# Designs tried in a protein design run: peptides against a protein of PDB entry 3C66. Part 23

Target 1, 189 residues: chain A of PDB entry 3C66
Amino acid sequence: KSWANLFEKNDFFFRYKFYLEITAYTRGSDEQHLKWSGLVESKVRLLVMKLEVLAGIKIAHPFTKPFESSYCCPTEDDYEMIQDKYGSHKTETALNALKLVTDENKEEESIKDAPKAYLSTMYIGLDFNIENKKEKVDIHIPCTEFVNLCRSFNEDYGDHKVFNLALRFVKGYDLPDEVFDENEKRPSK

## One batch from the design tools (peptide; aimed at target 1 A166)

Design b2_p17_1_s4 (made by RFdiffusion4, then SolubleMPNN; from b2_p17_1, 8 letters changed)
Fold by OpenDDE base, seed 3:
Structure b2_p17_1_s4 (fold): chain B 189 residues (1-189), chain A 17 residues (1-17)
Amino acid sequence: as target 1 above (189 residues)
Amino acid sequence: MEPIIVPERIPATSSPA
């Protein structure tokens, strides 16, 4: 069975209890975001390889398609709020204070010319092999190395006012609403 | 029992320290 056939979209977000989210943020042009997110996406496989060899990680499986979203982002404070609140069902409701850009509204004059924050999010499903209930799995090193690898690729990606990259560990019941279809029920705690 | 994963977010803040 080819790797491609193992990742049917339909059950990926129900297969694992735990996920690592990788979000590339851009406050700028769509062209800037496409270059930045494309770079980040191209490196995810290297992160997976580093996670798979960690003690306590049994499986690290990347979802192959990014989730794309964009918001009207008039201020730097709004951009910081997006980066703080995005990626968790508990906190994502705070983003309702911002205008989500959709296919239906993108041509509105007030949205078309507005400053935007673009988000591309990759997901890694995680399974753990932990013998001791008090055992800690430290993902800091491989994740920090990944961030540094992406940020150091081009000098422009050092500008935190434009380009950001964050990784978040989440439980399946706390995944953002974007990963579920309208007819799908969120996993229980 | 759930694994203790650390840290929950990397980097801890989106802004450079």
Scores: peptide ipSAE 0.445, ipTM 0.854, DockQ to the pose 0.429
OpenDDE base, seeds 1, 2, 4, 5: peptide ipSAE 0.424, 0.393, 0.435, 0.442; ipTM 0.847, 0.840, 0.853, 0.852

Design b2_p17_2 (made by RFdiffusion4)
Pose (drawn by RFdiffusion4):
Structure b2_p17_2 (pose): chain A 189 residues (1-189), chain P 17 residues (1-17)
Amino acid sequence: as target 1 above (189 residues)
Amino acid sequence: SKFLSISKDSEEMILDL
């Protein structure tokens, strides 16, 4: 074999059938999002610990990098549809109605100056100890405990017309396009 | 799928496996 093989990119978004995504939103400024997403990102490891001790959770595997994007966001209505539609491949297409900030256009006049909404998503891939028969597995408490941990007593993130946090349980075939690069086909049926 | 948010309508994380 060769040195090129050792350094082959990992296949995180193909090896699990289930993912938990944690999303920080900011309809505000760049630094408002830096602090906000920075706080949320700092707590994600705690969710891994809370999840992984559970009977039923075989592994809670965090990816090493947040997925980041921002859209021009004129109206409150837009910010809300972003929260609603972002996260699932079934629905993320509706985001095409808004202008996405890219490598090419981040420097343009009508974009550099426009008010923006910011997203930062982390992925925890899940694998399960399948109990007995096909049963429901409840991981709600560790998820809400994680949410309650996303706080600061010296910084108010209470204005939800600005700051938001969301979590999604998403099957592998339904992951957002952003997680698969130019090479990779996405998982199927 | 399941959805949980601090500012939106939420669903309990009860997963069907």

Design b2_p17_2_s1 (made by RFdiffusion4, then SolubleMPNN; from b2_p17_2, 8 letters changed)
Fold by OpenDDE base, seed 5:
Structure b2_p17_2_s1 (fold): chain B 189 residues (1-189), chain A 17 residues (1-17)
Amino acid sequence: as target 1 above (189 residues)
Amino acid sequence: MRYLSTSKESEPFVLDL
């Protein structure tokens, strides 16, 4: 059974209290992003396997489809802002200062040829072993190994001006708006 | 909010639950 058959989208983002977001960033061409994001996506299952064996983690379930977005990104400062603000409901409103590329506007002359930042985000739902009074779970090693694995694939992926990768821990009530449909209510605290 | 990123030096990625 494919993971897609086990979890409907609507259930996935309500099932867990905690999520790990994995975002591949590219400031360049769509071709560059396709290669970079495809590589990152292909390695997510390895990260899941490493997370599942940690004593504090009961369950790590990946959502199988990436979320895709792109912004007009004229400056390096804009690219840094995207990486800083994306991935949390609390901070994502800052991205409203940038032009989101959509199917409706992508053919506009001002957007078509503009510098762009591309984002592909994968989600992992996390359940923790509460009985272990561990107020803290250290996931640094598996996450670092994952990042190093992705970046070491091609020397070009070392160029931080073009390619970046971030992992963010987010609570269900602070998930980005992109994961919810218009008729869905955000989880409460 | 804690995160690990290639663009900046990150603190140890320890989750507070």
Scores: peptide ipSAE 0.397, ipTM 0.891, DockQ to the pose 0.801
OpenDDE base, seeds 1, 2, 3, 4: peptide ipSAE 0.386, 0.389, 0.236, 0.234; ipTM 0.890, 0.890, 0.730, 0.721

Design b2_p17_2_s2 (made by RFdiffusion4, then SolubleMPNN; from b2_p17_2, 9 letters changed)
Fold by OpenDDE base, seed 2:
Parts: C-alpha cells; sequence; structure tokens
Structure b2_p17_2_s2 (fold): chain B 189 residues (1-189), chain A 17 residues (1-17)
C-alpha cells in the first residue's frame, strides 16, 4: 500500500504490531492546551525522521490526526493518575473514576467551570528490522531530544503542574479504545 | 509497559519486542 493510503484511519491501527504514543497533557485552560499540543504535534515529524534512521527500525509512520480528550481534574493526584493510566487498554479503565468531558456534558454547570486536564495524542506505527523477538531497540536518545525540544520552546512549558509530555510504547492489542470505531474489533495477541 | 514521561527521571527507553 502507498504511504498515502496509510494515513487513512481505516487500517492504520491494524497495520502495525507496535506503536509509539505521544501525549501532550495540560492541566489548565483550553488556550494553554491548544498552544502546547500544537507545538508538540508540529515536532512529531522531526521525531519520525530520527526514528527512521535507527538500524532496528524499518518503518516509523505517523498517524496524521491527534486524538483529543479532556477530564475533570480537581486534584494534582488526579492529573498524575491520568498520566500514569492513559494510553493503554490494560490501564485506561482506571480513568473511569474521573468525569470525561464530552460534547453532551460540557455545558453542565458542574463541568463547565471545573478544573480540566486536556490530552492530545499522536500515534506512530512501528515496524522493525528484527526477526528475532529477543532483540531490543533503544529509542531513548531521539525520544529525549524530542521532549527537550518541545519543553524548551517556552519557559512556561517547564511547569510540570500544568504541562506534561509522555511517549509510550504500546502493542497493537493494547491500544486505547479511542483509536477503534464501534464496528472494529481490537487486534488479538 | 515502558514509557518516557516528563515527570520522572529519564530512564532508558529500550523497546522489548
Amino acid sequence: as target 1 above (189 residues)
Amino acid sequence: MRYLSTSGPSEPFVLDL
């Protein structure tokens, strides 16, 4: 399939066994999040380029659109929980303890003015040159450089109480539910 | 599950395939 066909949501999350998730977190205003997530998203192509040149990586293919969600986040502990639990099917059920903000409930008085955590997640599909399951690929350097690049852009992004960035390696069968449509079945192991 | 977060010390991000 051409590179262009891979940008269609339809089979992207079934095409790869492995994914890198890049999530920008903001506990603050929507405006703060738009600036932060927009910056992170604008730099993903640079990370892809750095990943593609690693000997163990055959393909690093970004999905073009972010996934966005927001939660009522009254405490710092809740914000830490979101960062720990989000991005994996195994752990995402813990987020059910928080109120997900939706188009249906966003105008409710208890939600409208509540403290919120905003999330924007970019996905990179990964294929490896490694035939044997025993081989490891070190992606620490390009990922660290990416994080530093994003966080150094503005002094405000150094405030971990407001702005955070995480990169998570996830297997296709453990992708969050948000990437699948209602009619799609999660990939099996 | 291995992840790199801005909230923690930079641990090696080595993928186990």
Scores: peptide ipSAE 0.397, ipTM 0.862, DockQ to the pose 0.729
OpenDDE base, seeds 1, 3, 4, 5: peptide ipSAE 0.357, 0.367, 0.376, 0.387; ipTM 0.830, 0.832, 0.841, 0.840

Design b2_p17_2_s3 (made by RFdiffusion4, then SolubleMPNN; from b2_p17_2, 8 letters changed)
Fold by OpenDDE base, seed 3:
Structure b2_p17_2_s3 (fold): chain B 189 residues (1-189), chain A 17 residues (1-17)
Amino acid sequence: as target 1 above (189 residues)
Amino acid sequence: MRYLSTSSESEPFILDL
């Protein structure tokens, strides 16, 4: 029985107090995004392995599926705003200023041919070794190595106007709304 | 909340627990 079948989506976002979000951003074509996000996703297991060996980390558990979203993104400023505001419940309301692309609206003339930002987000649930009295855990090295690994794969991924990659550490109560079903209550503080 | 982007790779990503 594959480990993938044991963790129903239903409990993953309630199981941990802390999460690491890995988001691949593309302001370009869907084809460009598929290649970029696919690469990033393929390397997540390497990041997990590097996190697990850190003394302060007890568990690093990846969620199996990415979350996908796209926005109409007419300007570079909009693209920077998306990267700044996405990934936190506290800040994601700022994205309401942009048009979310959905299956229902994607064929509208104003949306179909508009410049878009594509987002693919992977989640890692984190459990920490509190007993080590380390009030702080430094994950800089594995995160930097991961980013460098992804960015160095193709020279095209050096274009920050098109391709971006961000890692965000969030608490369970501050996860984006996308991870919860309509009938699910957000974790409390 | 801590944030590491490709624009700030040189900064330490230290989690406060």
Scores: peptide ipSAE 0.194, ipTM 0.726, DockQ to the pose 0.700
OpenDDE base, seeds 1, 2, 4, 5: peptide ipSAE 0.184, 0.186, 0.184, 0.191; ipTM 0.725, 0.725, 0.729, 0.731; seed 4 fails the geometry check

Design b2_p17_2_s4 (made by RFdiffusion4, then SolubleMPNN; from b2_p17_2, 9 letters changed)
Fold by OpenDDE base, seed 5:
Structure b2_p17_2_s4 (fold): chain B 189 residues (1-189), chain A 17 residues (1-17)
Amino acid sequence: as target 1 above (189 residues)
Amino acid sequence: MRYLSTSGKSEKFVLDL
């Protein structure tokens, strides 16, 4: 069974207590972002395979579709803020200081010609082996290997002013609002 | 929160469960 047939969107973000978020950032053109995010997306399955073999991880299941967002990003400081604040419900409200690009506003002159930061976010649901009584699970190696694999693909991806890649470990109750529909209640602690 | 990034901000990605 393909992973795509295993979970509906609504079930996926309620099924796990823990998630790994993988976000590809681009401060540049849509074309640059498409290439960068497409590369990252193509490698997620390799990361999943490396996570699944860790003794502390019972299940690592990717959500099959990326979440796409973009912001007007006039300064480098704004780009750093996006990377710092995005991916957690606790901090994402800080992004309200920036103009979110939407289908409704993208044709406005002030937005159309503005510098933009593009975000593509992939999610991996994680289930852990409780029986191992391991208070800690080290996922640093597979995550670092994944980042290095993506960034080494093209020399242009070494320009941190344009291209970035981040992995964030998030609890289900702290997932960004974007993963829930309007009628869905956020998971409680 | 555990975080790993190419932007120079990286924490050791050890998960406390």
Scores: peptide ipSAE 0.277, ipTM 0.883, DockQ to the pose 0.840
OpenDDE base, seeds 1, 2, 3, 4: peptide ipSAE 0.201, 0.121, 0.050, 0.179; ipTM 0.818, 0.782, 0.654, 0.808; seed 2 fails the geometry check

Design b2_p17_3 (made by RFdiffusion4)
Pose (drawn by RFdiffusion4):
Structure b2_p17_3 (pose): chain A 189 residues (1-189), chain P 17 residues (1-17)
Amino acid sequence: as target 1 above (189 residues)
Amino acid sequence: SEPEIVPSGLMSFNPSS
């Protein structure tokens, strides 16, 4: 074999059938999002610990990089549809109605100056100890405990017209396009 | 076979201090 093989990109978004995504939203400024998403990102490892000790959870595998994007966001209505529609491949298409900030256009006049909404998403891939028969698996408490941990006593993130946090349980075939690069086809049926 | 996971779908939260 060759050195090129050792350095082959991982296949995180193909190896699991289930993913938990944690999303920090900011309809505000760049630094408001830096602090906010910074806080949330600092707590994600704790969710891994809380999840992984559970009977039923075989592994809770965090990816190493948050997925980031921002849209021009004039109205409160837009910020809300972003939260609603972002996260699933079934629905993320509705985001095309808003202008996405890219490598090419981040420098343009009508974009550099426009109010923006910011997203930062982390992925925890899940694998399961499948109990007995096809049964429901409840991981609600560790998810809400994680939410309650996303707080600061010296910084108010209470204005939800600005700051928001969301979690999704998303099957592999339904992951957002952003996680697969130009090479990779996405998982199927 | 696959288990059914609860919660499923979107969980939205308004943060607090």

Design b2_p17_3_s1 (made by RFdiffusion4, then SolubleMPNN; from b2_p17_3 with S1M E4I S12H S16Q)
Fold by OpenDDE base, seed 5:
Structure b2_p17_3_s1 (fold): chain B 189 residues (1-189), chain A 17 residues (1-17)
Amino acid sequence: as target 1 above (189 residues)
Amino acid sequence: MEPIIVPSGLMHFNPQS
């Protein structure tokens, strides 16, 4: 990998003012999540292509790797809470009420056999070319088409109790803590 | 100038039945 590619990776979450987050959720097995997230990830490039042709979007640049996390998720209410709170620095502190699964704790008896929610998140950096302050960019159509494409691939992915897919439009200062290294300072408003 | 993006924030997609 060229030094340029390494540099571009390191600055990705500082380069853009706006990001589109794509999170695949699975409340089930790791195998179920691997299939679901892999499918979603395989389609992200199609979403990028649809975003790039929208008026007012100058650049839609996908980050090359997903972010992976998992939580102990004993109830359906916990799963709904994860889907509501994840992906924003303003709301992610609510997830502290749940047990994050880590390499250090995954073999504990209370975690190993517990129901889990798995999360895989892809990021798209967005740059806009807006001449007039009043111009609206509607991303609903390409996002809806993307979700429908993923959900229609297998009948099992229609079960919202197990498989979910969310998209979130966020500002760079509201990105989750997971995208920054310990030595990196969050972008200011 | 900040763009106005629609929708902004979390997007819920109900499967179009």
Scores: peptide ipSAE 0.472, ipTM 0.881, DockQ to the pose 0.544
OpenDDE base, seeds 1, 2, 3, 4: peptide ipSAE 0.464, 0.452, 0.466, 0.458; ipTM 0.881, 0.877, 0.879, 0.875; seed 2 fails the geometry check

Design b2_p17_3_s2 (made by RFdiffusion4, then SolubleMPNN; from b2_p17_3, 5 letters changed)
Fold by OpenDDE base, seed 2:
Structure b2_p17_3_s2 (fold): chain B 189 residues (1-189), chain A 17 residues (1-17)
Amino acid sequence: as target 1 above (189 residues)
Amino acid sequence: MEPIIEPSGLMKFNPTS
């Protein structure tokens, strides 16, 4: 099956039992986020290459389209909460305490000039080749190297008050709602 | 069989104080 079929949303979020999420966060301007997220997205292929050579990983396939969202983020605590809760169906309901910025509300006076956190999320589908139940796969090293690569690109990206990068290993049934269409049913456990 | 992935879940890469 050609890589081309992975570019369509199709069944990507149903195809794998496991996913690695890469989220770039920016509490600042849209311009700052565009630069930061663009950099992160440009490096995802390098992470995929590092994952593919790990013992126990059979397949690492990136979904090429980023998922974009933004929230009104008046405090640093709110920004930390977003980073902690986003990317998991189990925890994403906590984000309901914040105002999601949408095309419908972005021009409202209370939203337009409000401090915002911007999020761009990339997904990698994972398939494992584990012969023994006791076999562990350590993804910490390649993930750390990826983060260091992104952070080291520009000194400004060292400011954690503005720019952040998180990775999350999730099961398919715990993917956030954003990856599914209204007519799609979340994978079962 | 589910793989044991380390670390599992959220990996936050905040500056170590």
Scores: peptide ipSAE 0.504, ipTM 0.885, DockQ to the pose 0.515
OpenDDE base, seeds 1, 3, 4, 5: peptide ipSAE 0.500, 0.487, 0.491, 0.503; ipTM 0.886, 0.883, 0.884, 0.887; seed 5 fails the geometry check

Design b2_p17_3_s3 (made by RFdiffusion4, then SolubleMPNN; from b2_p17_3 with S1M E4I V6E S12H)
Fold by OpenDDE base, seed 5:
Structure b2_p17_3_s3 (fold): chain B 189 residues (1-189), chain A 17 residues (1-17)
Amino acid sequence: as target 1 above (189 residues)
Amino acid sequence: MEPIIEPSGLMHFNPSS
């Protein structure tokens, strides 16, 4: 299937049993986030290439559109919580303790001037070689290289109080709700 | 049998020194 078919959300989150999530976090300005997330997004292809050459990985296909969200994030603890809980259906309900920033509420006085955490999430669908099912697939190396590549791009991105990058390996049934349309059912186990 | 993927879940990266 051509890469062009990966731009359609339609079946991407149902096509694979496994996904790698890449989330760029910024606790700061929208401008800071735009730069950071843009950088991370620009490097995803390099991660894909590194994943594809792993013996156990048959396919690594990126979903090219980021998922964007932002939360009111008054404290560093809130920011840590976001990073811990986001990206899994099992844990994402914890984010309900925070105020999600929406187009409808962004102009509210309590939200407008509040500290915010911005999130941009990229997804990679993964298919594995059946023959290698007995073999461990270590994705830590390419993921570490990716993180280092992103963080080393600018000294400012070393500030973990502002800029963070998380990678999460998830099963399709544990994808965040954001990837599904309201009428779509989450994949079963 | 599912492939063993390491790490699984949220990955933690040591800050590159």
Scores: peptide ipSAE 0.431, ipTM 0.869, DockQ to the pose 0.505
OpenDDE base, seeds 1, 2, 3, 4: peptide ipSAE 0.429, 0.411, 0.392, 0.394; ipTM 0.871, 0.866, 0.855, 0.857

Design b2_p17_3_s4 (made by RFdiffusion4, then SolubleMPNN; from b2_p17_3 with S1M E4I V6E S12K)
Fold by OpenDDE base, seed 5:
Structure b2_p17_3_s4 (fold): chain B 189 residues (1-189), chain A 17 residues (1-17)
Amino acid sequence: as target 1 above (189 residues)
Amino acid sequence: MEPIIEPSGLMKFNPSS
């Protein structure tokens, strides 16, 4: 791996003004999540290809590694809250009401046996060809096709109580804290 | 100049209750 590729990875979350987040959610077992997230991750390149052919998109660049997190999720309302609040710096503070599962606490009896929501998040950096200030880019079609492709792979993935898939278009200054190292400053508005 | 992206923000593909 060339040093150039390492530097490109280190500045990925500073390089673009806009990002598309793809989050696979599972309220169930680790095994269920591994299968679901693995499937979603395997299809991200197809979404990138569909985004790249849109007239307003200059570059769609996927980050190579998913971000993994899990929360104690005792209720369906908690699971809905996670899906609503995750993936934006403006809203992620609401997740502090839930117990984050960490390597330090995962063996605690109150966490080990608790229902969990698992999250795997992929990021796509976006650069746009803006010729005119009024140009609209519609990403709904490629995103819908991507979700349908993932959901149709196995009948079990139709169970929205267990498996979910969300996409979020965010600005760089509104990226979740998870994408920055302790020594990195969040991009300003 | 910022592009107008549609839809912007969160796209949930579960049935809205």
Scores: peptide ipSAE 0.510, ipTM 0.889, DockQ to the pose 0.470
OpenDDE base, seeds 1, 2, 3, 4: peptide ipSAE 0.504, 0.489, 0.507, 0.504; ipTM 0.886, 0.882, 0.888, 0.889; seed 4 fails the geometry check

Design b2_p17_4 (made by RFdiffusion4)
Pose (drawn by RFdiffusion4):
Structure b2_p17_4 (pose): chain A 189 residues (1-189), chain P 17 residues (1-17)
Amino acid sequence: as target 1 above (189 residues)
Amino acid sequence: FPLPKASIFNSVFVVDF
């Protein structure tokens, strides 16, 4: 074999059938999002610990990099549809109605100056100890405990017209396009 | 300060392979 093989990109978004995504939103400024998403990102490892000790959870595997994007966001209505529609491949297409900030256009006049909404998503891939028969698995408490941990006593993130946090349980075939690069086809049926 | 708003989707589910 060769040195090129050792350094082959990992296949995180193909190896699991289930993912938990944690999303920090900011309809505000760049630094408002830096602090906010920075706080949330700092707590994600705790969710891994809370989840992984559970009977039923075989592994809670965090990816090493947050996925970031921002959209021009004029109206409150837009910020809300972003939260609603972002996170699932079934629905993320609706985001095409808004202008996405890219490598090419981040420097343009009508974009550099426009109010923006910011997203930062982290992925925890899940695998399960399948109990007995096909049963429901409840991981709600560790999820809400994680949410309650996303707080600061010296910084108010209470204005939800600005700051938001969301979690989704998303099957592998339904992961957002952003996680697969130019090479990779997405998982199927 | 208050807790920030949050939304959690599909925290209870059936595992299927």

Design b2_p17_4_s1 (made by RFdiffusion4, then SolubleMPNN; from b2_p17_4, 8 letters changed)
Fold by OpenDDE base, seed 2:
Structure b2_p17_4_s1 (fold): chain B 189 residues (1-189), chain A 17 residues (1-17)
Amino acid sequence: as target 1 above (189 residues)
Amino acid sequence: PPLPASRIYNSVFIVEE
């Protein structure tokens, strides 16, 4: 289906067996995150182009809207935990140990002025050319080039205590809960 | 200065039909 049909969520997270997640992390201000995530998001189309030319990849379709979340993040260890556990259904339950910032609680005094980690995640659906039942695929080079492109854009983004970037290949059944509505069932393995 | 390490998870993988 055309990119135009992917502007809406629809069945995007059911259409592919595999996804690439691009997550921009910021432990700092909302303004810092807006600039960092905006930069990352603006470069996703370049990553898609690099993925599409790989022989093993038949389709690379971006979901054009980011998923946004934030957590109270009082320590650097908490920030490392977020980066380690986020992006997989298998591990995301560990994030329940942290306070998720929501529209309902963001104005609470204990949350409003607390140190926060901001997350912005872009998704790319992947389809592959499989000739012999299974294929080995390597996307390390385009992913590394993407990381370097984003991280080198501004000197400030070299501060890994504040700004971080992760790319994660996941199977559809292991997507984070955030991509599904309450009335949607997680894809089966 | 050298770029800080970023996380790239499972960049080499096997896909099945």
Scores: peptide ipSAE 0.525, ipTM 0.868, DockQ to the pose 0.690
OpenDDE base, seeds 1, 3, 4, 5: peptide ipSAE 0.522, 0.518, 0.524, 0.521; ipTM 0.868, 0.869, 0.868, 0.871

Design b2_p17_4_s2 (made by RFdiffusion4, then SolubleMPNN; from b2_p17_4, 9 letters changed)
Fold by OpenDDE base, seed 1:
Structure b2_p17_4_s2 (fold): chain B 189 residues (1-189), chain A 17 residues (1-17)
Amino acid sequence: as target 1 above (189 residues)
Amino acid sequence: PPLVAYRIENSVFTVEL
């Protein structure tokens, strides 16, 4: 398939059995999130380079567009819940307890001035070199280096009450619903 | 650098084809 075909949404999320999710979280202003998520996105290519050189990884392919969402987030506990439950189909239904901010509702008085959590998620599709039926893969070091790179850029990003960063390894069948169109069937196990 | 609170989930895993 051509390079262009790899970045078609529908093909990308069916192409790999495994994905690495990178989510930038902000409980604050839209401006704060724009700066934070933009920084994280700008560093994803460096993470890809570190993953590609690992012996067990055959391919690390980034999806170039972030997925963006925001929720009304009145408490710190709500913010922790978002970070715990987001990024997996198994757990994302818990987010239904929070008000999703949409273009249709963002101007409502109850939403416009409410505290918000902003999310931007990048995806990396992973293919592996498996010599035998099973192989153990460890990506902890590249992921840790990436987190350190992002958080060390500005002292403000050390405030975990406002800014957070999560990396999650997920199977294709457990990707969040956001990556699929309404008419697409989720990959099976 | 100070260990900033971050979440790295399932960074060690077994892959089966």
Scores: peptide ipSAE 0.438, ipTM 0.846, DockQ to the pose 0.656
OpenDDE base, seeds 2, 3, 4, 5: peptide ipSAE 0.428, 0.033, 0.240, 0.419; ipTM 0.843, 0.655, 0.781, 0.842; seed 4 fails the geometry check

Design b2_p17_4_s3 (made by RFdiffusion4, then SolubleMPNN; from b2_p17_4, 8 letters changed)
Fold by OpenDDE base, seed 1:
Structure b2_p17_4_s3 (fold): chain B 189 residues (1-189), chain A 17 residues (1-17)
Amino acid sequence: as target 1 above (189 residues)
Amino acid sequence: PPLVKSTIENSVFTVEL
């Protein structure tokens, strides 16, 4: 099957029980975010390759497009809250306390010049070899190598007040609402 | 089920197989 047929949005977020979310966060300029997220996104293929060779992983398939969002983020506490709450359906409702930047509101004076947090999220669908229920799949090593690879690319990315990178392992029923269309029913437990 | 909890920065890994 061509890569193109593997990444039809229509079933990707229903196909797997488990997903790895990779989110690049930037509290700064859109230019800073473009550089940071672009770097992270460019390295996701290397993470996939490292996951695929693990004995406990049967399949690791990346989704081809990032999900992008931005929030008005006036404080460091707001930025920490975004990083804590984003990427899980259980916790994402806390983000409603912040103003989401949209195409409709981005030109408003109160939003245009406001401090922003930018988010770019990549998804990897995971299928595990369940036959050996005793095999601990340790994804910590490839994930650590990935984070180190991204952070070491430029010294400026060491500033955690501006640049953050989070990996989250989630079940399909706990994916954030952004991955589903309005007419799609969330996967059941 | 093997629970692998690993934390990398703000990353949360909990694999319940």
Scores: peptide ipSAE 0.124, ipTM 0.712, DockQ to the pose 0.087
OpenDDE base, seeds 2, 3, 4, 5: peptide ipSAE 0.039, 0.039, 0.036, 0.040; ipTM 0.669, 0.652, 0.690, 0.659

